# Peptides against a protein of PDB entry 6GMG, part 31

Target 1, 331 residues: chain A of PDB entry 6GMG
Amino acid sequence: DSDDRVTPPAEPLDRMPDPYRPSYGRAETVVNNYIRKWQQVYSHRDGRKQQMTEEQREWLSYGCVGVTWVNSGQYPTNRLAFASFDEDRFKNELKNGRPRSGETRAEFEGRVAKESFDEEKGFQRAREVASVMNRALENAHDESAYLDNLKKELANGNDALRNEDARSPFYSALRNTPSFKERNGGNHDPSRMKAVIYSKHFWSGQDRSSSADKRKYGDPDAFRPAPGTGLVDMSRDRNIPRSPTSPGEGFVNFDYGWFGAQTEADADKTVWTHGNHYHAPNGSLGAMHVYESKFRNWSEGYSDFDRGAYVITFIPKSWNTAPDKVKQGWP

## One batch from the design tools (peptide; aimed at target 1 Y278)

Design b2_p9_4 (made by RFdiffusion4)
Pose (drawn by RFdiffusion4):
Structure b2_p9_4 (pose): chain A 331 residues (1-331), chain P 9 residues (1-9)
Amino acid sequence: as target 1 above (331 residues)
Amino acid sequence: SDPVLTKSF
């Protein structure tokens, strides 16, 4: 009867996954089967396949956060985040639009703020920033050389990110990555690391001392990207879900999608990996399923979330959790 | 942040 979280059992390294295919842009498989796929195409350490460890299987079983947790080796902090927001569209649609049939002004403002974000440009911004970071760490063998290389390209590119504080989440992103300091990971050598990207969908109205309207319909001023840099301050994100509008209405508090470092230029052809909920085959929600969605399917989101952030972190180059190509389903 | 199970609240 227990809807307790259980850890999926170990899968032998030679066990191949059951086949599955995408339908209308999304593919799903039970977590036990995804572990088999992950061990075949994502588990490589210096080209050697590995079995998903007990610890990794435990992380993965937590739901959507599990895929990102496993692939990055760290519970997501969301410290370095980017998004795109059309300020002009937002200001114009507020002073020119009107609430629709059956909206409070608070609901109208919350929706307009939501629709003013552009997740394609937001992902595109994280893409170009991650590329600058990767070029900065290519031949840099200490952090100082990495930071010098990073500032040099940002200044020459007239990127407002050059003026970020030395201790900001941007410039400290590499040094604050645990695997960067690990001897078996980056070993304080930026050239052994790689920037990767994952996404978080979440709710804007997370201030418990705010009005109920913002908790139910969103806070338009919350989690907006800074101009020029596109950085999103994630410090006030506390994993608080959208408040219900009627009794019995349940919302999920967040969703994580793993992109990695795919080389595909078409943002619509990129694949994003995420789970539906924690693993509980003997319980109410059932077994965890891993979803592999095209970008537009992922960025469609749900009414639970009115905010999207595209996050940059680092993993060692020796890993294979962020390959150049990601294929939906199996084979 | 502490780990949180993925479910509706």

Design b2_p9_4_s1 (made by RFdiffusion4, then SolubleMPNN; from b2_p9_4, 6 letters changed)
Fold by OpenDDE base, seed 1:
Structure b2_p9_4_s1 (fold): chain B 331 residues (1-331), chain A 9 residues (1-9)
Amino acid sequence: as target 1 above (331 residues)
Amino acid sequence: SEPQLQRKY
């Protein structure tokens, strides 16, 4: 139970991490050892290492979402989310495909919908948009200048995002970022901020007014990206897990993976940082572990989830939680 | 309370 959650103890600032454990393309370690790595590699504010604060350790203790939380500086709101869906593939497979042996029609449709999402293209879209935003931020010293730059960039690229409402999550994301307004953060200067990316895996069948089949096997029509923009309406994501399909089966509510601002052009070589569960060293779940996974391992997800979204937020450039290059594991 | 992942890998 969540009542078993414990905040990991502080680690000395200069303590080096122990070696990570390789596991099926991932690097794994216990949360306390990740804190050590984080302090050596990611903790820097304005070029100076910092000990992870008690507040940050508390955030981290929440598991996979905690990794994104501590590195982004805020609890994920998931408002600026992107995905890619192949409508033609979906329609063709529904028309010409057949359920597998023992597969219900609802299960077939849910599976086909899941398989019609392209995780790599979704990730690429988010990276494309983040790059546009970063260019708009670079020479902007107030929000008005940022928005003007952004609109110009989008117009030059003939991007459908240029037609979004001024109050949309796309245009309002920066001003709604707490660290943008902080004196030691952006200090209301867009040029002091940069766009970063994380990913969320979740279940499509969350509508309680829908059929039981959709809750068990997925809602084929839910959480699709808008054509042209790739934006996903995440307002209906309430962290409701998949319904069991057999007795004794249970699913979890979500998974989060932190990417940050890596510049590696090959998606398959990018590193995603995530946790297994909340930290409960004295409870049934045990100590929290942190994983650094390649995109292949991250994007595969689990049967718990049939949707993946790639979300953009912002952090101050003075933070080192999103470096250009991330090395998997330790050393 | 904030939602959290409750699973083992």
Scores: peptide ipSAE 0.072, ipTM 0.809, DockQ to the pose 0.438
OpenDDE base, seeds 2, 3, 4, 5: peptide ipSAE 0.072, 0.077, 0.069, 0.055; ipTM 0.813, 0.812, 0.807, 0.796; seed 3 fails the geometry check

Design b2_p9_4_s2 (made by RFdiffusion4, then SolubleMPNN; from b2_p9_4, 7 letters changed)
Fold by OpenDDE base, seed 4:
Structure b2_p9_4_s2 (fold): chain B 331 residues (1-331), chain A 9 residues (1-9)
Amino acid sequence: as target 1 above (331 residues)
Amino acid sequence: SEVQLQRKY
């Protein structure tokens, strides 16, 4: 229940952030201080700093998903998601491996499935696709031109995405982006937009019609990427957390990390921005904190989640929420 | 739209 959620107050446009606190390879700060940083670094539209609006502050207060929301301009739909799954590793481990001492068969299978995902390869696939999309956007002044360019790029690279249906999330993602249609956004001009990336961690065992074991230990067959494309069907992700395995145990519903459009080639040096929970300064959860993590810290995940997806969406080029370089922490 | 539940980092 989020009845105690509070919208952070406005911060003066010229107020500089306090230093972030380093913690376990991350840079951490309270949400109010992140707003200060955001206004100094990421708020620019058409080259001018902007105060974070009340609406944006309200979005941000939702937690980690709020960080992605305020920077992408929309609540995540997660329709264009990528991952990497090693099918051979999965099959071999199931065949030749064995449960650990005290581990049930269902727990073993769930763990093996989780370990068969490669976060780095999933991220790289998303970056690859985003690059293709950006090339297709570059000189396209209407959606038809964009789609034609995209198909040509995919054909040139012999990419399996070229075989996707025209109505697939891959081809429809741009037209379904609100900021693309806005006069001060894309204004229906693809060349004014760019592809950006965020990541979601979530639980595979969300099917209420499945066994209790799958809900507790994971569904080994759920949310796998399609071969060749790397696309993940996210339609069955309903933000349902892992089921408790013992009395008093509870798990988080999801985790979101914002990457944007960083150009750093080394994945390990990329910065991911995320939050710990919704903002409840007067509640039991307390004030929201924002973290800037390197990829290693982000991709490590938690036992709460056994799936990771890397999602592509679009923002106007006039926004500075996805700069080429992101500096961790402050100063 | 759903909020993030508690996660300690």
Scores: peptide ipSAE 0.362, ipTM 0.896, DockQ to the pose 0.381
OpenDDE base, seeds 1, 2, 3, 5: peptide ipSAE 0.360, 0.359, 0.362, 0.357; ipTM 0.893, 0.895, 0.895, 0.901

Design b2_p9_4_s3 (made by RFdiffusion4, then SolubleMPNN; from b2_p9_4, 7 letters changed)
Fold by OpenDDE base, seed 1:
Structure b2_p9_4_s3 (fold): chain B 331 residues (1-331), chain A 9 residues (1-9)
Amino acid sequence: as target 1 above (331 residues)
Amino acid sequence: LEPQLQRKY
């Protein structure tokens, strides 16, 4: 229950952050201090620092999803999601592998499926697509021009995404982005927008009509990317956590990591910003903490999740929430 | 809209 969620207070625009602390190979700070950093580094609109608004602080208080929300400008819809799955590895391991000691068949199959996803390749696919989209945006001053450019780029690269339906999230994502339509955002000009990336970790076994084993150990067939495109159908993701396997066990509903538009070519050096839970300073969960993790730390995930997706959305170029370079921690 | 539940980091 999130009834104890609290909106973090405003921070003075000129207040500098306190130093972040190292935590398990990542940089960590309390949400209030992240707001200070955000105002100094990411808040800029048309080059001018902004105080995080009450609305934005309210969004941020939602936890990891709040970090993505405040930086992307909207609550994640996850419609344009990518992943990479090694079908041959999966089949081979199922055929030739065996359950570990004490591992059930369902647990074995769920684990094998989880291990058959490649987070790095999924991330690279999203970056590739985002790059194509950014090229298509660059000289397009209306949506029609953008779509034409996009199709041309995809054709030149012989990309299977060129065959997607016009109503596909791939082609409709821009026009469905609120900030694209805003006067101080895109103002209906694609060239004023850029593609950005975030990631979601979640549980595959969300079908309530499925077996208890799938809910406990994962659904090996769920949330796989389409061949050629890498697109994941996220329509069945309802933020349902993994089912407990023992009394007292509980799992988290999801985890979101914000990447934005970093240009670092080495995936391992990219920085992902995320949170631990919704902000409840007076509740049992305590104050929200924000983490800046390297890709290895982010992509490792947790036993709570057996799926990862890399999602593309859009923000105005005038925003500085997705800079080319992200520095881990403070200073 | 759903908030994040407790996560250990």
Scores: peptide ipSAE 0.428, ipTM 0.906, DockQ to the pose 0.383
OpenDDE base, seeds 2, 3, 4, 5: peptide ipSAE 0.418, 0.420, 0.425, 0.410; ipTM 0.905, 0.902, 0.912, 0.910; seed 5 fails the geometry check

Design b2_p9_4_s4 (made by RFdiffusion4, then SolubleMPNN; from b2_p9_4, 6 letters changed)
Fold by OpenDDE base, seed 4:
Structure b2_p9_4_s4 (fold): chain B 331 residues (1-331), chain A 9 residues (1-9)
Amino acid sequence: as target 1 above (331 residues)
Amino acid sequence: SAPQLQRKY
């Protein structure tokens, strides 16, 4: 119950983190210790460490989404989302494959659809686009210059995104970023901003007007990327969890992982930061824990989810919440 | 729906 959520207390600015706990390829710690790490490593504004504010601690307390929230500076809107889906694999498996023993047709189709997404290719597409956007930002001192640069870059690469509408999430993402407009942020100067990436895991079967089978086993046709661009229409994502398939079964609504702007070329070596649940130290869920996972651990997801998206947003370059290198755990 | 993850790890 959300009523048990508590804002973690402030941590002294100079307090060093305790060691993280290694677990199955990821590093884990309690939320207060993550705040300590965050203050030492990620808090810098214009090169100066900052204590995590009460507002930021409150954002963080929401769990996995809180990690993305505090590091991106805004609640995720998920408008500029990318994925990769193998249509041929999907069609071939549906045609030539068969349900497993005890598997319903709907369950089979949902599983095949889930397995037809390629998380690595989706991530690579987002990184590719973020790189293009960063080049477009580099010397642009107003939005018009940014958009012109972006169109030029896309044309040079013959990228299908060049055909997107001017009002699309792709072209409007920067202007819709609060930190872009802030005096101590971008101050309306694109060259002061950089593209960053986070990921969301969620359930496809969210349409309440659809069949119960789709809500239980997934909607094979939902949240697929557009061919050529890789863009996913996230407008129908309402944070509705998977429906139970058996009595007593329950699923969670989403998972968020923060990547930022790491330059590590090997996807398998990239670090994703996420949380387990909202902070409820005196409740049944307990204290929030923060995880720093390698891509393999992050992209595996959970049975709660059958979709993954990689989302681009922007932060000021003066923030250190998205450094080029992220070290897993502490020290 | 709640804006927070409620999973236990």
Scores: peptide ipSAE 0.058, ipTM 0.799, DockQ to the pose 0.421
OpenDDE base, seeds 1, 2, 3, 5: peptide ipSAE 0.062, 0.063, 0.056, 0.055; ipTM 0.803, 0.809, 0.802, 0.799; seeds 1, 2 fail the geometry check

Design b2_p9_5 (made by RFdiffusion4)
Pose (drawn by RFdiffusion4):
Structure b2_p9_5 (pose): chain A 331 residues (1-331), chain P 9 residues (1-9)
Amino acid sequence: as target 1 above (331 residues)
Amino acid sequence: PPPRNLTPP
């Protein structure tokens, strides 16, 4: 009867996954089967396949956060985040639009703020920034050389990110990556690391001391990207879900999607990996399923979340959890 | 109903 979280059992390294295909842009498989796929195409350490460890299987079993946790080797901090927001559209639709049939002003403002975000440009911004970071660390063998290379390209590119504080989440992103300092990971050598991207969907009204309206309908001023840089201050994100509007209405607090470092230029053809909930086949929610969605399917989101952030972190180049290509389903 | 996300230790 227990809806307790269980860890999926170990899968032999030779066990192939059951076949599955995408339907209308999304593919799904039970977590036990995804582990088999992951071991075949994502588990490589210096080209050598590996079994998903007990620890990794435990991380994965937590739900949507599990895929990102496993692939990055760290529970997501969301410290370096980017988004796009049309300020002009937001200000115009507030002073020119009106609430629809059955909206409070707080609900109207919350929705307009939500629709003013552009997840494609937000992902695109994280893409170009990650590319600058990767070029900066290509031949840099110490952090100082990486930071010099990073600032040089940002200044020449007139990127407002050049004026970020030395201790900001942007400039400290590499040094604060645990695997960068590990002797088996980056070993303090930026050339052994790689920037990767994952996404977080979440709710804007997370201040418990705010009005109920913001908790139920959203805070338009919350989690907006800074101009010029597109950085989103994630420090006030506390994994607090949207408050219900009527009794019995349940919301999920967040969703994580793993992109990695795919080379596909078409943002709509990129694949994003995420789970539905934690693993509990003997319980109420059932077994965890891993979803592989095209970008538009992922960025469609749900009413649970009115905010999207595209996050940059680093993993060692020796890993294979962020390959150039990601294929939905199997084979 | 049970939550879909759990807080890790």

Design b2_p9_5_s1 (made by RFdiffusion4, then SolubleMPNN; from b2_p9_5 with P1G L6I)
Fold by OpenDDE base, seed 5:
Structure b2_p9_5_s1 (fold): chain B 331 residues (1-331), chain A 9 residues (1-9)
Amino acid sequence: as target 1 above (331 residues)
Amino acid sequence: GPPRNITPP
């Protein structure tokens, strides 16, 4: 119920966080304590700590998406999304594999499709593209220069993204970023911006006109990356959760994880920040908790989801919401 | 408003 969502109260700027708690290899804390950490570590604008504003706290209260929202500065549009899918593995498993005992054909196909996605390769692709974009941004003082640089970089690497349309999400992403146009943000100067990454877990079987089996067990053909580019068409993602397979069963609509711009080369050592649900301290759901997970914990996901995408967006370099190094937990 | 992280009831 949307009516029980509450905006967390303001935290004093100088208040230090309480220690995080370990949870299944993750660092966990209540949302109020995350705000404290955020103010100490991630709030900096032009090197100066900032108190999380009421608006930002409201964004954060939306749950996992709120973590990405407050750190990226905008509600996720998910337009520039990447994944990796092993088509050969998928075909081979469908042909040579067999359903488990009690597993329906639809369930088997859905599972095989899910397992054919490689989260690590998807993440690596996004990082590769983000790196190219960052190089293109570095010395570009207008959008035209950025686009020219980007095309040159892609050509040099023989990257299939070079063939994308000028109006594609890939080329239009920067111009469509509100903070790029803001005076205190990019101020229309690409060199003041940097590419950042977040991830979304969601359900493939969202088409209401499809079979019930696809809604329950997944749509094996949905949300696959385009060959060569790795781009995922996210236009059909409407935040619809998995359909129940038994009475009383329910699933979460999505999960978002914030990575930012960490430079750690080992994917397994990267830290992903996410939330469990919207903040409802006086409701049945309770207070929102924030998790800082290693990639293994994040990428494992839940049975609620059978797709993972890694999305690129942009933030001003003056923000510290995406530092090179992220420390898990507190202290 | 925008979609929030909805946990099953």
Scores: peptide ipSAE 0.255, ipTM 0.871, DockQ to the pose 0.200
OpenDDE base, seeds 1, 2, 3, 4: peptide ipSAE 0.255, 0.209, 0.249, 0.249; ipTM 0.871, 0.850, 0.867, 0.866; seed 2 fails the geometry check

Design b2_p9_5_s2 (made by RFdiffusion4, then SolubleMPNN; from b2_p9_5, 4 letters changed)
Fold by OpenDDE base, seed 4:
Structure b2_p9_5_s2 (fold): chain B 331 residues (1-331), chain A 9 residues (1-9)
Amino acid sequence: as target 1 above (331 residues)
Amino acid sequence: GPPLNIEPP
């Protein structure tokens, strides 16, 4: 119940975090301790540490999405999302494969579709696009210059994104970023902004007008990336969880992981920050915990979800919420 | 278990 959500208290700016603890290959800590780390490592604006504000602490308290929220500066809109789907694999497995023992046809198709997504390739695509965007931002002092640079970069790379409509989330993402327009943010200067990445796991079978089987086992045709661009239409994602397949079973609506702008070339060594649930220290769920996971741990996901998207947004370069290197845990 | 999150405001 959302009614038991609590905003974590303020932490003194100079308070050092307690050591993180290992959890299934991840570094884990309670949300209060993450705030301490955040203030020491990620809070910097123009090189100066900042105490996490009450508003930011409230955002954080929302759970996994809160981690992305506090670090990106806005609630995720998920409009500029990328994924990788192996269409040939999907078709081949449907044609030549067979349901497992006890597996229904719908369950089989849903599973095959899920397995046809490649999280690593999706992540790589997002990183590729983010790099292009960052180059376009670098010397652009107005949106027009940014867009011109972006088109040139895409043309040079023969990227299919060059054919996107001007109203596409791809081209409109920057101007629709609140921090871009803020005086102490981008101040309408693209060169003050940088592209960052987060990931969302969610359920494909969200259409209530579709079959019950799709809601239970996934919609094989939903949320596929467009060929060439890798763009995923996220407009139909309404945070609807998977339908139960057995009595008493329940599933979660989504999972968010924050990557930022790490420069580590090896995907397996990148660190993803996420939360377990909203903060309810006095409720049944308990206190929120924050995890810093390697890509393997993040990309594994849960049975709750059959889709993964990697989303690009923007933050001011003056923020340190997306550093080049992220150290897992503390110290 | 998987994260249990509050719905967006």
Scores: peptide ipSAE 0.102, ipTM 0.799, DockQ to the pose 0.457
OpenDDE base, seeds 1, 2, 3, 5: peptide ipSAE 0.063, 0.063, 0.085, 0.059; ipTM 0.809, 0.810, 0.824, 0.805

Design b2_p9_5_s3 (made by RFdiffusion4, then SolubleMPNN; from b2_p9_5, 4 letters changed)
Fold by OpenDDE base, seed 3:
Structure b2_p9_5_s3 (fold): chain B 331 residues (1-331), chain A 9 residues (1-9)
Amino acid sequence: as target 1 above (331 residues)
Amino acid sequence: SSPLNITPP
């Protein structure tokens, strides 16, 4: 299937997008038209509009992950991930709840676990942390200054993240960002960088040594956030899809949504950009489509996934791939 | 696994 992937052609720099198609609260367009929008709105480096490069178009062609890839400047590593899990709800529902008619115990537990995650709270936690990081970045001209600022901010807020190890993804995320080290990026100056957010949907039941039931219906104990910090250990996420529950059934491995650095306080009004699949205009899947979804549409996810994580990374402030405001669709 | 994405529209 991967053999059908094609890199979208270049679009003229001044070509305006065609109107997006509204669909179920989303705005949808074909990938080539998204490139046109991207060039008009998001392509700016140091205030100058840029044509999407062949490399960027190639990244984009990978589908939903491609949208995050082209806008963040790197393939998602997902190391700094946040979520919110209601442990009390989970325990209470397991104790007092009952499987539905025809639902197995494993299916019941998996469902209850899925429902115990709060996507909105997870998103808000990531935004909170990103805000703290941005304050720490603002006047820091070297990594040491950034880390000192970060620790001070966390201490002032009594945030449990202050207790993380120095080698934690939380503290190492900036130094591990390629664009931070680039001359035309951060140039090793934290104050030239800003925190951005994307989201990943994935399957919890990825442990091959676990029961078949967990692979089919979810692992209730997997990928829970740490209490206090909200950090999710993503090290066991290997992009393994949900196991089929019936003959002929198949599930996809992940979904990615790009948020960036929107300042809209109402989560429901935030826009998430994602793709449906890799670009295969001459294949069975067809051309890649890009969606701009409101949070409600994004956070709903699909039955393919029972986990959502909100991930923080960094981009140079000189990039316009993460503007304060994102307008849904075109015009 | 593959970095390629296949998700429902």
Scores: peptide ipSAE 0.045, ipTM 0.785, DockQ to the pose 0.213
OpenDDE base, seeds 1, 2, 4, 5: peptide ipSAE 0.044, 0.044, 0.040, 0.042; ipTM 0.786, 0.783, 0.771, 0.768

Design b2_p9_5_s4 (made by RFdiffusion4, then SolubleMPNN; from b2_p9_5, 3 letters changed)
Fold by OpenDDE base, seed 3:
Structure b2_p9_5_s4 (fold): chain B 331 residues (1-331), chain A 9 residues (1-9)
Amino acid sequence: as target 1 above (331 residues)
Amino acid sequence: PPPKNIEPP
């Protein structure tokens, strides 16, 4: 029951984390211990270590989304999302492929669609765009300068994003970031901000007006990236989980993974931080656990989800929630 | 309130 959510208690600022538990290429710990790590590693504002506030601890307690929330400073809006979809593969597999034994046509189409997404290419696209945005931010002291720089960068790269409308989430993302407007954040100075990345796994079959088969096995046409830009329209994502295919079956609503602004060029070596569920130490779900996963472990996802998106947002450069290097686990 | 990360029962 969602009413069993508890805010983790404060941890002393100087308390060191206990060792993380290694598990199948991941590092795992309880949420309280993650708070300790966060305070030691990620809490810095203007170079000063900070205790995680009650508000931040409350955000964190929301589960996987809480990890992204506390590190990005806002609840994910998912407005600037990217993915990669192989349209040719999808068409060819639908035409030439066959359902597996016992697989319905709807199951087959849903599976083929899921398999036609490339998580690595989606991540690469987001990193590419984030890099362009960061270059545009560097010397921009007002939004107009940022937008001009961004357009120039896109033109130089012949990027299809240059054709996006001025009202597009792509161009409006910075101005719509609360921390950009905060005095202790960006203070309306783009050069004080940096682009960061998180990922969301979710279910495609969320349209209640669609067939039951789409809700059970996926909607092959939903949440595809636009050609050229890679932008995904996330407006129809309502955090609705996959519909059960058998009695008693249930699925998770979403999964969020925090990447931030790691500079590691090898995608397989990047670290993704996520949680299992909201913190309910006295409830049926139990205490929240935090995972630090390599990209391979993150991108694999679960059967609960058939879509992945890589989302760009912004944080102040004065925050250390998105360092260039992230170490998996503790110590 | 914003959505929470929930696991199925």
Scores: peptide ipSAE 0.212, ipTM 0.856, DockQ to the pose 0.196
OpenDDE base, seeds 1, 2, 4, 5: peptide ipSAE 0.079, 0.071, 0.049, 0.042; ipTM 0.784, 0.831, 0.788, 0.778

Design b2_p9_6 (made by RFdiffusion4)
Pose (drawn by RFdiffusion4):
Structure b2_p9_6 (pose): chain A 331 residues (1-331), chain P 9 residues (1-9)
Amino acid sequence: as target 1 above (331 residues)
Amino acid sequence: PPPYNLTPP
């Protein structure tokens, strides 16, 4: 009867996954089967396949956060985040639009703020920033050389990110990556690391001392990207879900999607990996399923979330959890 | 109903 979280059992390294295919842009498989796929195409350490460890299987079993947790080796902090927001569209649609049939002004403002975000440009911004970071760490063998290389390209590119504080989440992103300091990971050598991207969907109205309207319909001023840099201050994100509008209405508090470092230029052809909930085959929600969605399917989101953030972190180059290509389903 | 997400220790 228990809807307790269970850890999926170990899968032998030679066990191949059951086949599955995408339908209308999304593919899904039970977590036990995804572990088999992950071990075949994502588990490589210096080209050697590996079994998903007990610890990794435990992380994965937590739901949507599990895929990102496993692939990055760290519970996601969301410290370095980017998004795109059309300020002019937001200000214009507020002073020229009107609430629709059956909206409070708070609901109208919350929706307009939501629709003013552009997840494609947000992802595109994280893409170009991660590329600058990767070029900065290519031949840099200490952090100082990495930071010098990073500032040099940002200044020459007239990127407002050059003026970020030395201790900001941007400039400290590499040094604050645990695997960067690990002897078996980056070993304090930026050339052994790689920037990767994952995404977080979440709710804007997370201030418990705010009005109920913001908790139910959103805070338009919350989690907006800074101009020029596109940085999103994630420090006030506390994993608080959208408040219900009627009794019995349940919302999920967040969703994580793993992109990695795919080389595909078409943002719409990129694949994003995420789970539906924690693993509980003997319980109410059932077994965890891993979803592999095209970008538009992922960025469609749900009413649970009115905010999207595209996050940059680092993993060692020796890993294979962020390959150049990601294929939906199996084979 | 049960929560869809769980807080890790």

